Peptides against a protein of PDB entry 3OIQ. Designs and how they scored, part 32

Target 1, 212 residues: chain A of PDB entry 3OIQ
Amino acid sequence: KNRIFVSSSKDFEGYPSKAIVPVQFVALLTSIHLTETKCLLGFSNFERRGDQSQEDQYLIKLKFKDRGSERLARITISLLCQYFDIELPDLDSDSGASPTVILRDIHLERLCFSSCKALYVSKHGNYTLFLEDIKPLDLVSVISTISTKSTNSSKHSSSELISECDLNNSLVDIFNNLIEMNRDEKNRFKFVKLIHYDIELKKFVQDQQKVL

## One batch from the design tools (peptide; made by RFdiffusion4, then SolubleMPNN)

Design b1_p12_4_s2 (from b1_p12_4, 6 letters changed)
Fold by OpenDDE base, seed 2:
Structure b1_p12_4_s2 (fold): chain B 212 residues (1-212), chain A 12 residues (1-12)
Amino acid sequence: as target 1 above (212 residues)
Amino acid sequence: MKMDNDLDFEVP
């Protein structure tokens, strides 16, 4: 099935009713919601949407309907948090109550770039995004990819028509949006407040700010 | 379409 690359979560407003559409997007992880009955991941590209919250523009549901899917959801959360160095309460508590995890505004402390594969599923004028796959992206690799303006169109003839250009454009757009948020005195987001704010990120932001 | 996360869709 052809997967559609999505540059904006507004695209879903025009998507068909009663459809199942495989999609892919790149965004920052903004929230984690794990309860006894549901698992949700919030993502954002911080696209300006008027007076709406810029967090959770992509709210992705993990399957959480049986012990197997619940276990897969918990493992997925644990692995993502381990990769991004996000502190979680112990999810494996021997007390038969699954711990509730509610993290918000993750982007204020950590830039958790993620390439997500999801199913858009629509019915009755509403849609839900279901997680199919998630690839965490290393920030150094993201910075390097944007900085090098990859003229290496390596024609990897793999049957997923996601151009390296669409990925790179989305990563650039996210950084540009973060730079605008950083310049806004009313915005809580500041690069210097990121726990992982280093010399490389500082230099990249300073160089990108000169182009904007 | 509006986002609704409480919709139990059978995902194939």
Scores: peptide ipSAE 0.383, ipTM 0.884, DockQ to the pose 0.823
Fold by OpenDDE base, seed 1:
Structure b1_p12_4_s2 (fold): chain B 212 residues (1-212), chain A 12 residues (1-12)
Amino acid sequence: as target 1 above (212 residues)
Amino acid sequence: MKMDNDLDFEVP
């Protein structure tokens, strides 16, 4: 089945009713919601949407209907948080209460770039995105990929043509949106408040700011 | 379409 690359979560406004569409996007992790009954991941590319919150533009549901799917969801959250160095409360507390995790505004402390594969599922004029696959992206790798405009399109097979261009364009757009947010005095986002703000990220942001 | 996360779809 052909997977569609999605550059904007507004694209889903035009998507068909009563459909199942495989999609892929790249965005920043903004929220985690794990309760006894629900598991959600929020993502954003920080596109300007008027007075709407720029968070959770892509809200992705994990299957959470039985002990097997619940375990898979908890493992997925644990591995994702371990990769991004996000502190979780101990999920293994011997208190027979399922641990509740509610994290918001993750992008204010950490840039958690993620490549997501999901199923768009629609019914009754509404849709849900179900997680199929998630790949966390290393920030150094993201910076290098944007900085090295690969003028060498030489040779990988016709089956993985979610174009390297679509991924790179979306990563550039996210950084441009973050630069605009950083320039806005009313916006809570500031690059200097990121826990991982280093000399490499500083230099990259300074070089991108000269082009905008 | 509008986003709704309370939709219990059985994804096949």
Scores: peptide ipSAE 0.384, ipTM 0.886, DockQ to the pose 0.814
Fold by OpenDDE base, seed 3:
Structure b1_p12_4_s2 (fold): chain B 212 residues (1-212), chain A 12 residues (1-12)
Amino acid sequence: as target 1 above (212 residues)
Amino acid sequence: MKMDNDLDFEVP
């Protein structure tokens, strides 16, 4: 089945009822919600949506129904947090109580670019996105990819023709949205408040600001 | 469609 690349979470407003659609998007990790009964990851591209919070535009559910799925969800969160240098409480507590993790506004401290594969599942006018796969993206690699306008498809044999153009366009759109948020005095997001704010990111933002 | 994460869908 062909996977659909999604540039906006508004696209799901027009999606069919009673369907299962494989989708892919790129976005920033904005929240982590792990409780005893559910596991959710929030993502955003910071597309303007009126006066609503731009956080959690893509809220992705992990399977969390039994000890096996719970373990997989915990491992997934641990690996993502290790990759992005996000501090988590110890998830391996022998106490039989599942540790609760609630992180919000992650994008205010760290730009956690992620390529997500999900299943759109719909019923009765509502939908849920289920995580199938997640690839964390390195910020230096994201900056280099946007800067080079790379027409060089590195031949990685995945039989899913996702346009390299769709990924690059979405990464540019995310940075443009972050630049607009940074210019807005009312917006909490500021590049200079990122823990990983360096000379490379500073230069890239300054160069992109001249084009917008 | 509206997002609803409380829906207990069995993912096939």
Scores: peptide ipSAE 0.382, ipTM 0.887, DockQ to the pose 0.824
Fold by OpenDDE base, seed 4:
Structure b1_p12_4_s2 (fold): chain B 212 residues (1-212), chain A 12 residues (1-12)
Amino acid sequence: as target 1 above (212 residues)
Amino acid sequence: MKMDNDLDFEVP
């Protein structure tokens, strides 16, 4: 299926009415909203949008209409949180009340890079993004990918024309935006406050700061 | 277009 890579959530302002468009993006996980009636994932590239909150630039809806879709949403949240070492309340409690999870500002403690596939669905002048697939990205792998600038398109022929350049450019843009946020004294984001802040991330940030 | 999360679409 021809899937459109999205570098900015502003692109959706120009998207067609009454359409279904398969899209993908890479962003940081910023929020999780799981209630009895809905499941939403917030993502951001931290693109500057004036004085608006930079979180939740991509708000992705999970299907949550029946027991099967609810179970899939809960499993998706559990697996993402296990991968990123995010503490969740036990979602499998035999107490017949579905636990509510509301996490915000996840990026202040953890850089949760995620490659998302979604359906843009528009009707009546509005749109919703529905999750089709999500792949968590390892931070070491993200750092290595940016650092090596893999112009070596050597070998995997299979049918998804995602320019490796588009992914890499978006990852660079995210880090550049985080560096700007880290330099801003008014911004709550600081690299040194990340739970996983290590010597490798420190060195990478210091090297990227010399290019900006 | 504006984002609206209250849109009940049957995703095909």
Scores: peptide ipSAE 0.384, ipTM 0.887, DockQ to the pose 0.821

Design b1_p12_4_s3 (from b1_p12_4, 6 letters changed)
Fold by OpenDDE base, seed 1:
Structure b1_p12_4_s3 (fold): chain B 212 residues (1-212), chain A 12 residues (1-12)
Amino acid sequence: as target 1 above (212 residues)
Amino acid sequence: MKYDPNLDFEVP
């Protein structure tokens, strides 16, 4: 089945009932919810949606039904947090209680760009998203990709024509939304409050602000 | 469609 690139979580409002649709999006990691019974990742592109919270526009479930799926979910969270330098409470505590992790507003401290593959699954007028794959994106790589307007479709193998243009457009849209949030005095998001705020990110933001 | 965080399906 062809994977659909999703630029807005509003697209799911028009999606079919009783369907399984493979989707892909790029967004910032905003929340992690790991309990004894569930694992959820929140993502956002910070698309303006009136008075709705801009957080958790994409709520993605990890399978969490058996010891194998639970282990995979914990490993996935551990690897993501290691990649983004997110401090987790020790997941390996010798106390046989599975550690609970509830992180919110991750984007206020760290820009955790992620390319997500998910299954849209719908029934009875409702849908959920299940994680299939996640690729963390390096911020330097994101900045370079936007800056170069990469027209170089590197000919990587013939099975998922996700337009490099769709990825790049979504990355630009995310940065534009963050710039607007940074300009809004009521918005908690500020680039200068990011733990990893450096000269490169500062320069990039200043250059993008001239185009907006 | 509406998002349901409690929607539990067997994902194939």
Scores: peptide ipSAE 0.528, ipTM 0.906, DockQ to the pose 0.778
Fold by OpenDDE base, seed 3:
Structure b1_p12_4_s3 (fold): chain B 212 residues (1-212), chain A 12 residues (1-12)
Amino acid sequence: as target 1 above (212 residues)
Amino acid sequence: MKYDPNLDFEVP
C-alpha cells in the first residue's frame, strides 16, 4: 500500500470515513502523555489555524492494551527522550504503579524534529492516528538539508516512496512558521530560549529571516 | 473527519 505524505494535519478533515490509510509526516514533538491507560505523542508543524493552539496538531496514539504493548510504548518514549536529551522520571519503578509522564510545550525548550509513520484510522465520522514508526531527526542535519537544497539523493533504499522534496518543503515550512512565531511578541516561542541555541542555529535563523 | 483521542481501534 502506498504511504501518503501529509504536509498539513488539516488534510485529515477531507480524509475518508471507515478507512485505514498509511501516512507519513515531519513535525516537531510538542507533548508526551503517558498514563496507566494510554500513551500519546503530540506533534506540530505550527501551521497557522486562526486563534487555535498551534500545539498538538498531530496527536499520535501508541498501542497500550496489554503489558507487552505498554512495555513497547515505554521503551519508545525512553529512546525518544534519550535522543532529544529530555529528562524523564524512571519508568522502570518496581512499584506496580506505572509512572505518569505529562510533558507539554516541548518545542519551547527543544526543537525535536521527527519523521513519523502512522496509520490514519476512521470510524463514525471520527479518526485517530496510530504510530507505526518514528525517526528522530538531528537539528544540525535538518539545518544542513535546508541550506544545501539537497539534490543529492544518497541511495537509501528504494522502499521509502516519499519524495525528498516533500520532506525538505515541510522542514522549510516548519522553520518559516517558527520564525513568524519568534517575531510575534504574543507568542511564547523564542529561538533564544531554546536550551540548544547555538551560533549555527542563530546564523541559520538570521539568514532565513532575510528571505522572509 | 474529526479527531477522536478515545477512538479505540485494534490496528491489525
Scores: peptide ipSAE 0.527, ipTM 0.905, DockQ to the pose 0.777
Fold by OpenDDE base, seed 4:
Order: C-alpha cells, then structure tokens, then sequence
Structure b1_p12_4_s3 (fold): chain B 212 residues (1-212), chain A 12 residues (1-12)
C-alpha cells in the first residue's frame, strides 16, 4: 500500500477531506495521555511554528473502544516506556480502576526517537491520526545513521520502503531543531539535562553544531 | 485540514 512519508505535520493542512491516507513519520515522543476513555501519544520534530508550543505536533490516537483495544493500548505504552526507560505506574493493577497516565515534555529528560505508521482520517473539515505501528529507535543507532549516511548518496531498490533519505533528513532536522532550542536561553530544552547525556551524544552535538 | 482531538472513526 502506498504510504506517504511526512516531514512536517503542516502537510496535513493540504490533505484531502473525507479520506483515509496511510502515512509515516519520524519524531520524538513528547507526551503520553492514557485515561479511562482515550489513549494519545504526542510526537514532535520541533519544527518552528512561530510562538506556538513545539510539543505534540503529531497527536496520534490509539484505538480505545473496547477491552481488546484498551489492552493493546496499555501494552503499547508499557513496551515504549520500558524501551525508553520511562517510569510508569503499574498498568496491570487488579484494582479495577484503569490507571491514568499523563506524561508531558518527555523530550526534556529523554530523546525518544520513534518511527510511526499512522492513518490520516478526515471528515467534516477535520482530521485525526490513528496509530498503525510504532518502532522505537535507539539513540546510538540514530547518531550512527546520521553520521554515516550524510556521506552516502547511492543505491537501489524499488520496494514499498520509505526512502532511506527521507528518514535520514528527518532525523537531521530534529537534531538541528534541538540544537537551536539548546542555544535559546528561553527554551527549557538543554542537552546537558537529558538523563542519558553521555560522551557520545555530547560529541555528536558538538560536531553538528559546527555545521550549523 | 484541522486536527480534531475528539474526532473518532472506525478505522478499518
């Protein structure tokens, strides 16, 4: 199925009414919203949008309409949080009350790179995004990908895979946006405040800052 | 199109 790679959530402004469009993007996880009635994941590439908050540029719904979909949503959140080392309250509480999870500004403590497949669904002048698939990306693998692919323009093949270039460009754009945020004294984001800020990330950021 | 946080659909 033809899936569209999305580099900006502004692209949806031009998207058709009364449509279902398979999309994919890469972004940082910024928020988790789990209640008794809904499950949302917020993502951002931190593209500048004037004076608007740069968080939650992609608000992705998980299906949350029955016990089966609710269970899948809880498992999805648990696995993502386990992968990114995000502390969650136990979602399996036998106490019959569905635990409420509201996490915001996740990017201030952890860079949670995620490749998301979603359905754009539109009706009556509005749209929403439904999660189809999510792949968490390892930060070391992201850094290595940017560092190695910035030099290799070439080679093959016509498969239903997103251009390896589109993924790399989006990852570079995210880091460039984070570098700009880190330079802004008014921005809360600072690389040195990340829990996982190590020598490798420090070196990578310092090397990218020389190109900007 | 505008994002609607309350827009619910039967997604296939």
Amino acid sequence: as target 1 above (212 residues)
Amino acid sequence: MKYDPNLDFEVP
Scores: peptide ipSAE 0.530, ipTM 0.908, DockQ to the pose 0.776
Fold by OpenDDE base, seed 2:
Structure b1_p12_4_s3 (fold): chain B 212 residues (1-212), chain A 12 residues (1-12)
Amino acid sequence: as target 1 above (212 residues)
Amino acid sequence: MKYDPNLDFEVP
């Protein structure tokens, strides 16, 4: 089945009942929820949703049913956190208690751009999203991609046509939403509060702010 | 559809 690129998590409101749909989106990691019984990743593109929280617009489940799936979930979280320089408690603690990790508002300290492949699964009017694959995106690479307007349609062969345009448009939309949040005095998000706020990100934000 | 954080499915 063709994978559907999702630009908004509102799209799932119109999705079919009793379906399994492979989807892909790009978003910022906003939360990590690891308990003894569940593993969830929260993502957002910060699309305005009225008075609703802009965090966790995409809540993605990792399989967490057996020791093998639990191990895979922990490894996935560890690798993501290592990539984004997110401090985690040691998940390998020899204490037979699975460490509980609850991180929220990750986007207030770090811009963790992620390309996610997931399964939309629906039943009885409700849906969930299961993680199939996750690719962390480097912020410098994201900035470069947006800045260069790289219509480098490298014609990568025919079967995973996520339009480079769809990815780029979603990355632009995320930055535009972050710029609007940064301009809002009531919004907690500020670029200058990011731990990794550097001259490159500062320049990029200043240049994007002139276009909006 | 509405998101359900407790909806557990066997993903094939």
Scores: peptide ipSAE 0.528, ipTM 0.906, DockQ to the pose 0.783

Design b1_p12_4_s4 (from b1_p12_4, 7 letters changed)
Fold by OpenDDE base, seed 5:
Structure b1_p12_4_s4 (fold): chain B 212 residues (1-212), chain A 12 residues (1-12)
Amino acid sequence: as target 1 above (212 residues)
Amino acid sequence: MKMDNSLDFEVP
């Protein structure tokens, strides 16, 4: 089955009941919820949804039913946190309690861009998104990708995979939404509060702010 | 459709 690129988590409101649909999206990691019985990743593109929390617009379930799936979930979380430089409590504590990790508002400290592949699974008017694959995206690479496309309105090749255009449009939309949040005095998000706020990100944000 | 991650779907 062809994988559908999803630009908005609102698209799922119109999705069919009793379906399994492979989907892909890009978003910021906003939350991690790892308990003894459940593993969830929250993602957002920060699209305006009225007065609702802009976090966890894509709440993705990892399979967590047996020791193999649990181990895969824990490894996935560990690798993501290592990639994004997210401090986790030691998952290997010799205390026979599985470590509980509950992180929220990750985007307030770190921009964790992620390309996700998931299965939309629906039944009885409700759906769940199951993680199939996740690719963390490097922020420098994201900035570079957005910056280079704004300049290349010159005439080469009807061979950009539709998926690459969709990815880049979604990355632009995320940054535009973050710029709007940064301009809002009521919004907790501020670029200057990011732990990784550097000269490159500063310059990029300043240049994007002039276009918006 | 509403998001509900409490649903125990067997994903095939």
Scores: peptide ipSAE 0.359, ipTM 0.870, DockQ to the pose 0.811
Fold by OpenDDE base, seed 4:
Structure b1_p12_4_s4 (fold): chain B 212 residues (1-212), chain A 12 residues (1-12)
Amino acid sequence: as target 1 above (212 residues)
Amino acid sequence: MKMDNSLDFEVP
């Protein structure tokens, strides 16, 4: 299936009505909304949108219609939170109450880079993004990828139709946007407030700040 | 198009 790489959630403004389009993007996890009736993941690249919140630029729906899809959604949330060291209430409580999880502003404490595959589905002038696949990205691997590919255009053609350039450009754009947010005194985002803020991330941010 | 998370249609 031809999957479209999406660099901006604004691209969906020009997308067709009554269509199903497989898409892929890279963004930071910003929110988790799990209730008895729905599961949503919020993502952002922190692209400037005037006075609008930079959170949840990509709001992705998980299928949540039956016990099988609900279980898959809960497992997906558990695995993502385990990977990013996000504390969740026990989702497997035998207590018959479906645990509610509402997390917001995740990016203020953790940089949760994620490669998402979704279905853009449009009807009646509106669209929804449905999750098809999610791959959490390790921050060290993201930093190394940006640092090495900025210097070596070694085209190793792996058979995925998505340009390695599009992925790298999106990762660079996210970091540049975070650097701008960090410089803004009104923005709550600060790199030094990240739980995982280390010498490597500090050095990388300092080196990227010299290019901007 | 506008994002609407209230759309409760089946993914085909």
Scores: peptide ipSAE 0.361, ipTM 0.876, DockQ to the pose 0.797
Fold by OpenDDE base, seed 1:
Structure b1_p12_4_s4 (fold): chain B 212 residues (1-212), chain A 12 residues (1-12)
Amino acid sequence: as target 1 above (212 residues)
Amino acid sequence: MKMDNSLDFEVP
């Protein structure tokens, strides 16, 4: 089945019951929930949803049902946190208890752009998204990609047509939403509070703010 | 559909 690019988690409201649909989206990592019984990653594009929390618009479940899948989930979280410089408690504590990790509001300190491949699975009027693959995106590369409107339609081969346009549009929409949040005095998100707020990000935000 | 994380990973 062809993988569907998803620009909004509202798209799943119209998705079929009793289906399995491979999907892909790009969003910011907002939460990590690792317990003894489950592993969830929260993502958001910060679309305005009225009075609903703008966080965790995409809750992605990692398979966590046996020692092998639990180990894979822990390794996946450790590698993501290492890539984004997210401090985790030592998962290797000799205490025989798997440490519980509950991180929220990650986007308030770090912009963790992630390209996610997932399975939409629906049953009984509900759905769950299961992680298939995750690629962390470097912020400098994201800024470069948005700034370089690719005037070069270089034909890369016809087997993974996620339109480079759909990816770029989603990245632009996320930044526009973050700019709106930064302008709102009631919103906790501020670019100047990001740990990695540098001259490059500052300049990029200032240039995007002139277009909005 | 509504989001629910209670579903198990039974991919047939």
Scores: peptide ipSAE 0.355, ipTM 0.865, DockQ to the pose 0.724
Fold by OpenDDE base, seed 3:
Structure b1_p12_4_s4 (fold): chain B 212 residues (1-212), chain A 12 residues (1-12)
Amino acid sequence: as target 1 above (212 residues)
Amino acid sequence: MKMDNSLDFEVP
């Protein structure tokens, strides 16, 4: 089945009822919600939606039904947080109580770009997005990709034609949205407040601000 | 459609 690239979480408003659709998107990690009964990841591209919170535009559910799926969810969260340098409480507590992790507004401190594969599953006028795969993206690699406008297809073999153009366009749109948020005095997001704010990111933002 | 995270994860 062909995987659909999703540029906006509004696209799901037009998606069919009683369907299973494999999707892919690129967004920033905004929240982590791990409890005894559920695991959720929030993502956003910061598309303007009026006065609504721009956080959690893509709320992705992990399987969390049994000890095996719970362990897989904890490992997934641990690996993502290790990659993005996000501090977590020790998840390996021998106390039999699964530690609760609730992180919000992650994008205010760290730009955690992620390529997500998910299943859109709809029933009774509602949908849930289920995580199939997640690839964390390095910020330096994201900046270099946008800056070079490289049409040079890394031809990874023949079965998932996600247009390199769709990925690049979504990354540009996310940065443009972040630049607009940074210009808004009422918005909490500021590039200079990112823990990893360096000379490279500063220069890139300054150069993009001249084009917008 | 509206987002609803109450749905069970049954990968078909």
Scores: peptide ipSAE 0.353, ipTM 0.870, DockQ to the pose 0.744

Design b1_p12_5_s1 (from b1_p12_5, 4 letters changed)
Fold by OpenDDE base, seed 5:
Structure b1_p12_5_s1 (fold): chain B 212 residues (1-212), chain A 12 residues (1-12)
Amino acid sequence: as target 1 above (212 residues)
Amino acid sequence: MTSVDESLEDPR
């Protein structure tokens, strides 16, 4: 079955009440919830959803049923946090207690762009997204991709043609939503509060703000 | 409104 690109987590409202659908989206990492019994990743495109929290629009469950899946989940979290320079509490505490990690509002400090492959699994109209694959995206690469209007359709014939257009459109939409949040005095999100706020990001935001 | 059901199992 072809993987479906998802531009909005609202798309799941139209999905079958009993299905297994491979999906892919791009979003910002907003939360990490690692306990002894579960691992969840929250992602958001920051789409306006009325008065609802803009975080965790995509809640992804990692398989966490056996020692192998738990290890894979912990490694996945460790690698993501290492990639995004997210400080984890020392996972290596010799105290045989599995470390609990609860991080929220990650987007307030770091823009953690991620391309996620997930399995939409529904039963009785409820669903869960199960992580299949995650690719962290470098912010410089994201900025470059948006700034360079994708004229370079290098026809790499990989059968997983997510339209470079769908990815780019979603990245633009995320930045537009972040710009709106930054303009809102009531919104906690501010680009200048990002730990990695540099001259390149500043310039990019200023240039995008002129188009909006 | 489709809700997240954490009781669902990964079919993999």
Scores: peptide ipSAE 0.478, ipTM 0.938, DockQ to the pose 0.550
Fold by OpenDDE base, seed 3:
Structure b1_p12_5_s1 (fold): chain B 212 residues (1-212), chain A 12 residues (1-12)
Amino acid sequence: as target 1 above (212 residues)
Amino acid sequence: MTSVDESLEDPR
């Protein structure tokens, strides 16, 4: 089955009540939840959903049922946090207690753009997204991609025809949503509060704000 | 209305 690009987590409201569907989306990492029994990653595109929290619009479950899957989940989190410069407690403590990690509102300090491949699994109208693959995206690369309207089809092999247009549109939508949040005095999100807020991001936001 | 069900297991 072809992988479906998902632009909104509302798309899942129209999905079959019993299905297995490979999906892909781009979103910001918003939360990490690692316990003794589960591993969850929260993502959001910050699409307006009324008065509901815009955090964790995509809740992704990692397989966490045995020592092998637990180790893979911990390695995945460690590598993501190393890439995004997120401080984690030492996950390798020789004390047989697996460390608990609960991070929320990650987007308030760091824009962690991620391309996620997931398996939508539904039963009786309820669903879970299971992580298949995750690619962290560099913010400078994201800004450059939006700014250049890069029609340069990097011809990755014909089997993963995710339209570069769908990715670019979703990245634009995320930035537009962040600009709206930044303009809202009630919203906690502010670009100037990002740890990595630089001249390039400032200029990009200022240029996008003139078009919106 | 679809809801998230954390009780589902990975079929893989």
Scores: peptide ipSAE 0.479, ipTM 0.938, DockQ to the pose 0.510
Fold by OpenDDE base, seed 4:
Structure b1_p12_5_s1 (fold): chain B 212 residues (1-212), chain A 12 residues (1-12)
Amino acid sequence: as target 1 above (212 residues)
Amino acid sequence: MTSVDESLEDPR
């Protein structure tokens, strides 16, 4: 089955009430919810949704039903947090109690760009996204990709079923949404409050602000 | 409106 690239989580409103569809999207990590019984990752493109929260537009469930799947979920969370420099409590506590991790508003401190492969599973018109694969994206690489591909229509036909155009458009849309949030005085998001706010990100944001 | 159903199981 071909994997579908998803540019908006609103696309799921048009999906079948009973289906299994492999999907892929790019988004910012917004939340981590790890308990004794479940593991969820929240992602967002910060698409404007009226009065709805811009967080957790993509809620992804990790398999968490046996010791093997629980360990895989914990390793996935640990590796993501290590990559994004997110401080976690020690998940390997010998105390036999599985540590609870509840992080929210991650995007207020760190831009955690992630390419996610998920399985859309629907029943009776409700759905869940199950994680299949996750690739953290380096912010410098994201900035470089947007900056270079806006100028280079290099038709490199990589045999990956996902248009490089769709990925780039989604990355641009995320930055545009963040720029709008940064301009809104009521929005808590500000680029200057990011822990990793540097000269490169500052310059990129200033250059993108001239196009909007 | 399609809602998220946390009760769904991974079919894998």
Scores: peptide ipSAE 0.480, ipTM 0.938, DockQ to the pose 0.526
Fold by OpenDDE base, seed 2:
Structure b1_p12_5_s1 (fold): chain B 212 residues (1-212), chain A 12 residues (1-12)
Amino acid sequence: as target 1 above (212 residues)
Amino acid sequence: MTSVDESLEDPR
């Protein structure tokens, strides 16, 4: 079955009330919730949703029902945090209590772009997204991808690949939303408060701000 | 409104 690219988490409002649909999206990691019984990842594209929180627009569950899935979830969190330079408490503490990790507002300190594959699973009009795969995206690579109008549409017409256009459009939309948030004095998000705010990101944001 | 249901299990 073809994986559906999702540009907005509002798309799920039109999805079947009882389905299993493979989906893919790109978003920023906003939260991590790891307990003894569950693992959740929050993602957002910061699409304006009225008075709703712009965080956790994509709430993704990791399978957490047996030792194998729990271990995979913990490894996934560890690897993501290592990739994004997110400080975690030691998850492998020999003290038989699995550490609880609750991180929120990750986007206020780090832009953690992620390409996610998930299963949309619905029952009675409610849904959950279950993580299938996650690819962290390097910020320099994201900036370069947006800045270079990739004329190389390698038409790999495999039914499982996101259109390069869909990915690029979603990345642009995220940056545009972040620019709007940065311009809003009431919004806590500011590019200059990012730990990794460098000359490249500064230049890119300044150039994007001229187009908006 | 479709809401997130945390009671749903992974079908895999």
Scores: peptide ipSAE 0.480, ipTM 0.938, DockQ to the pose 0.527

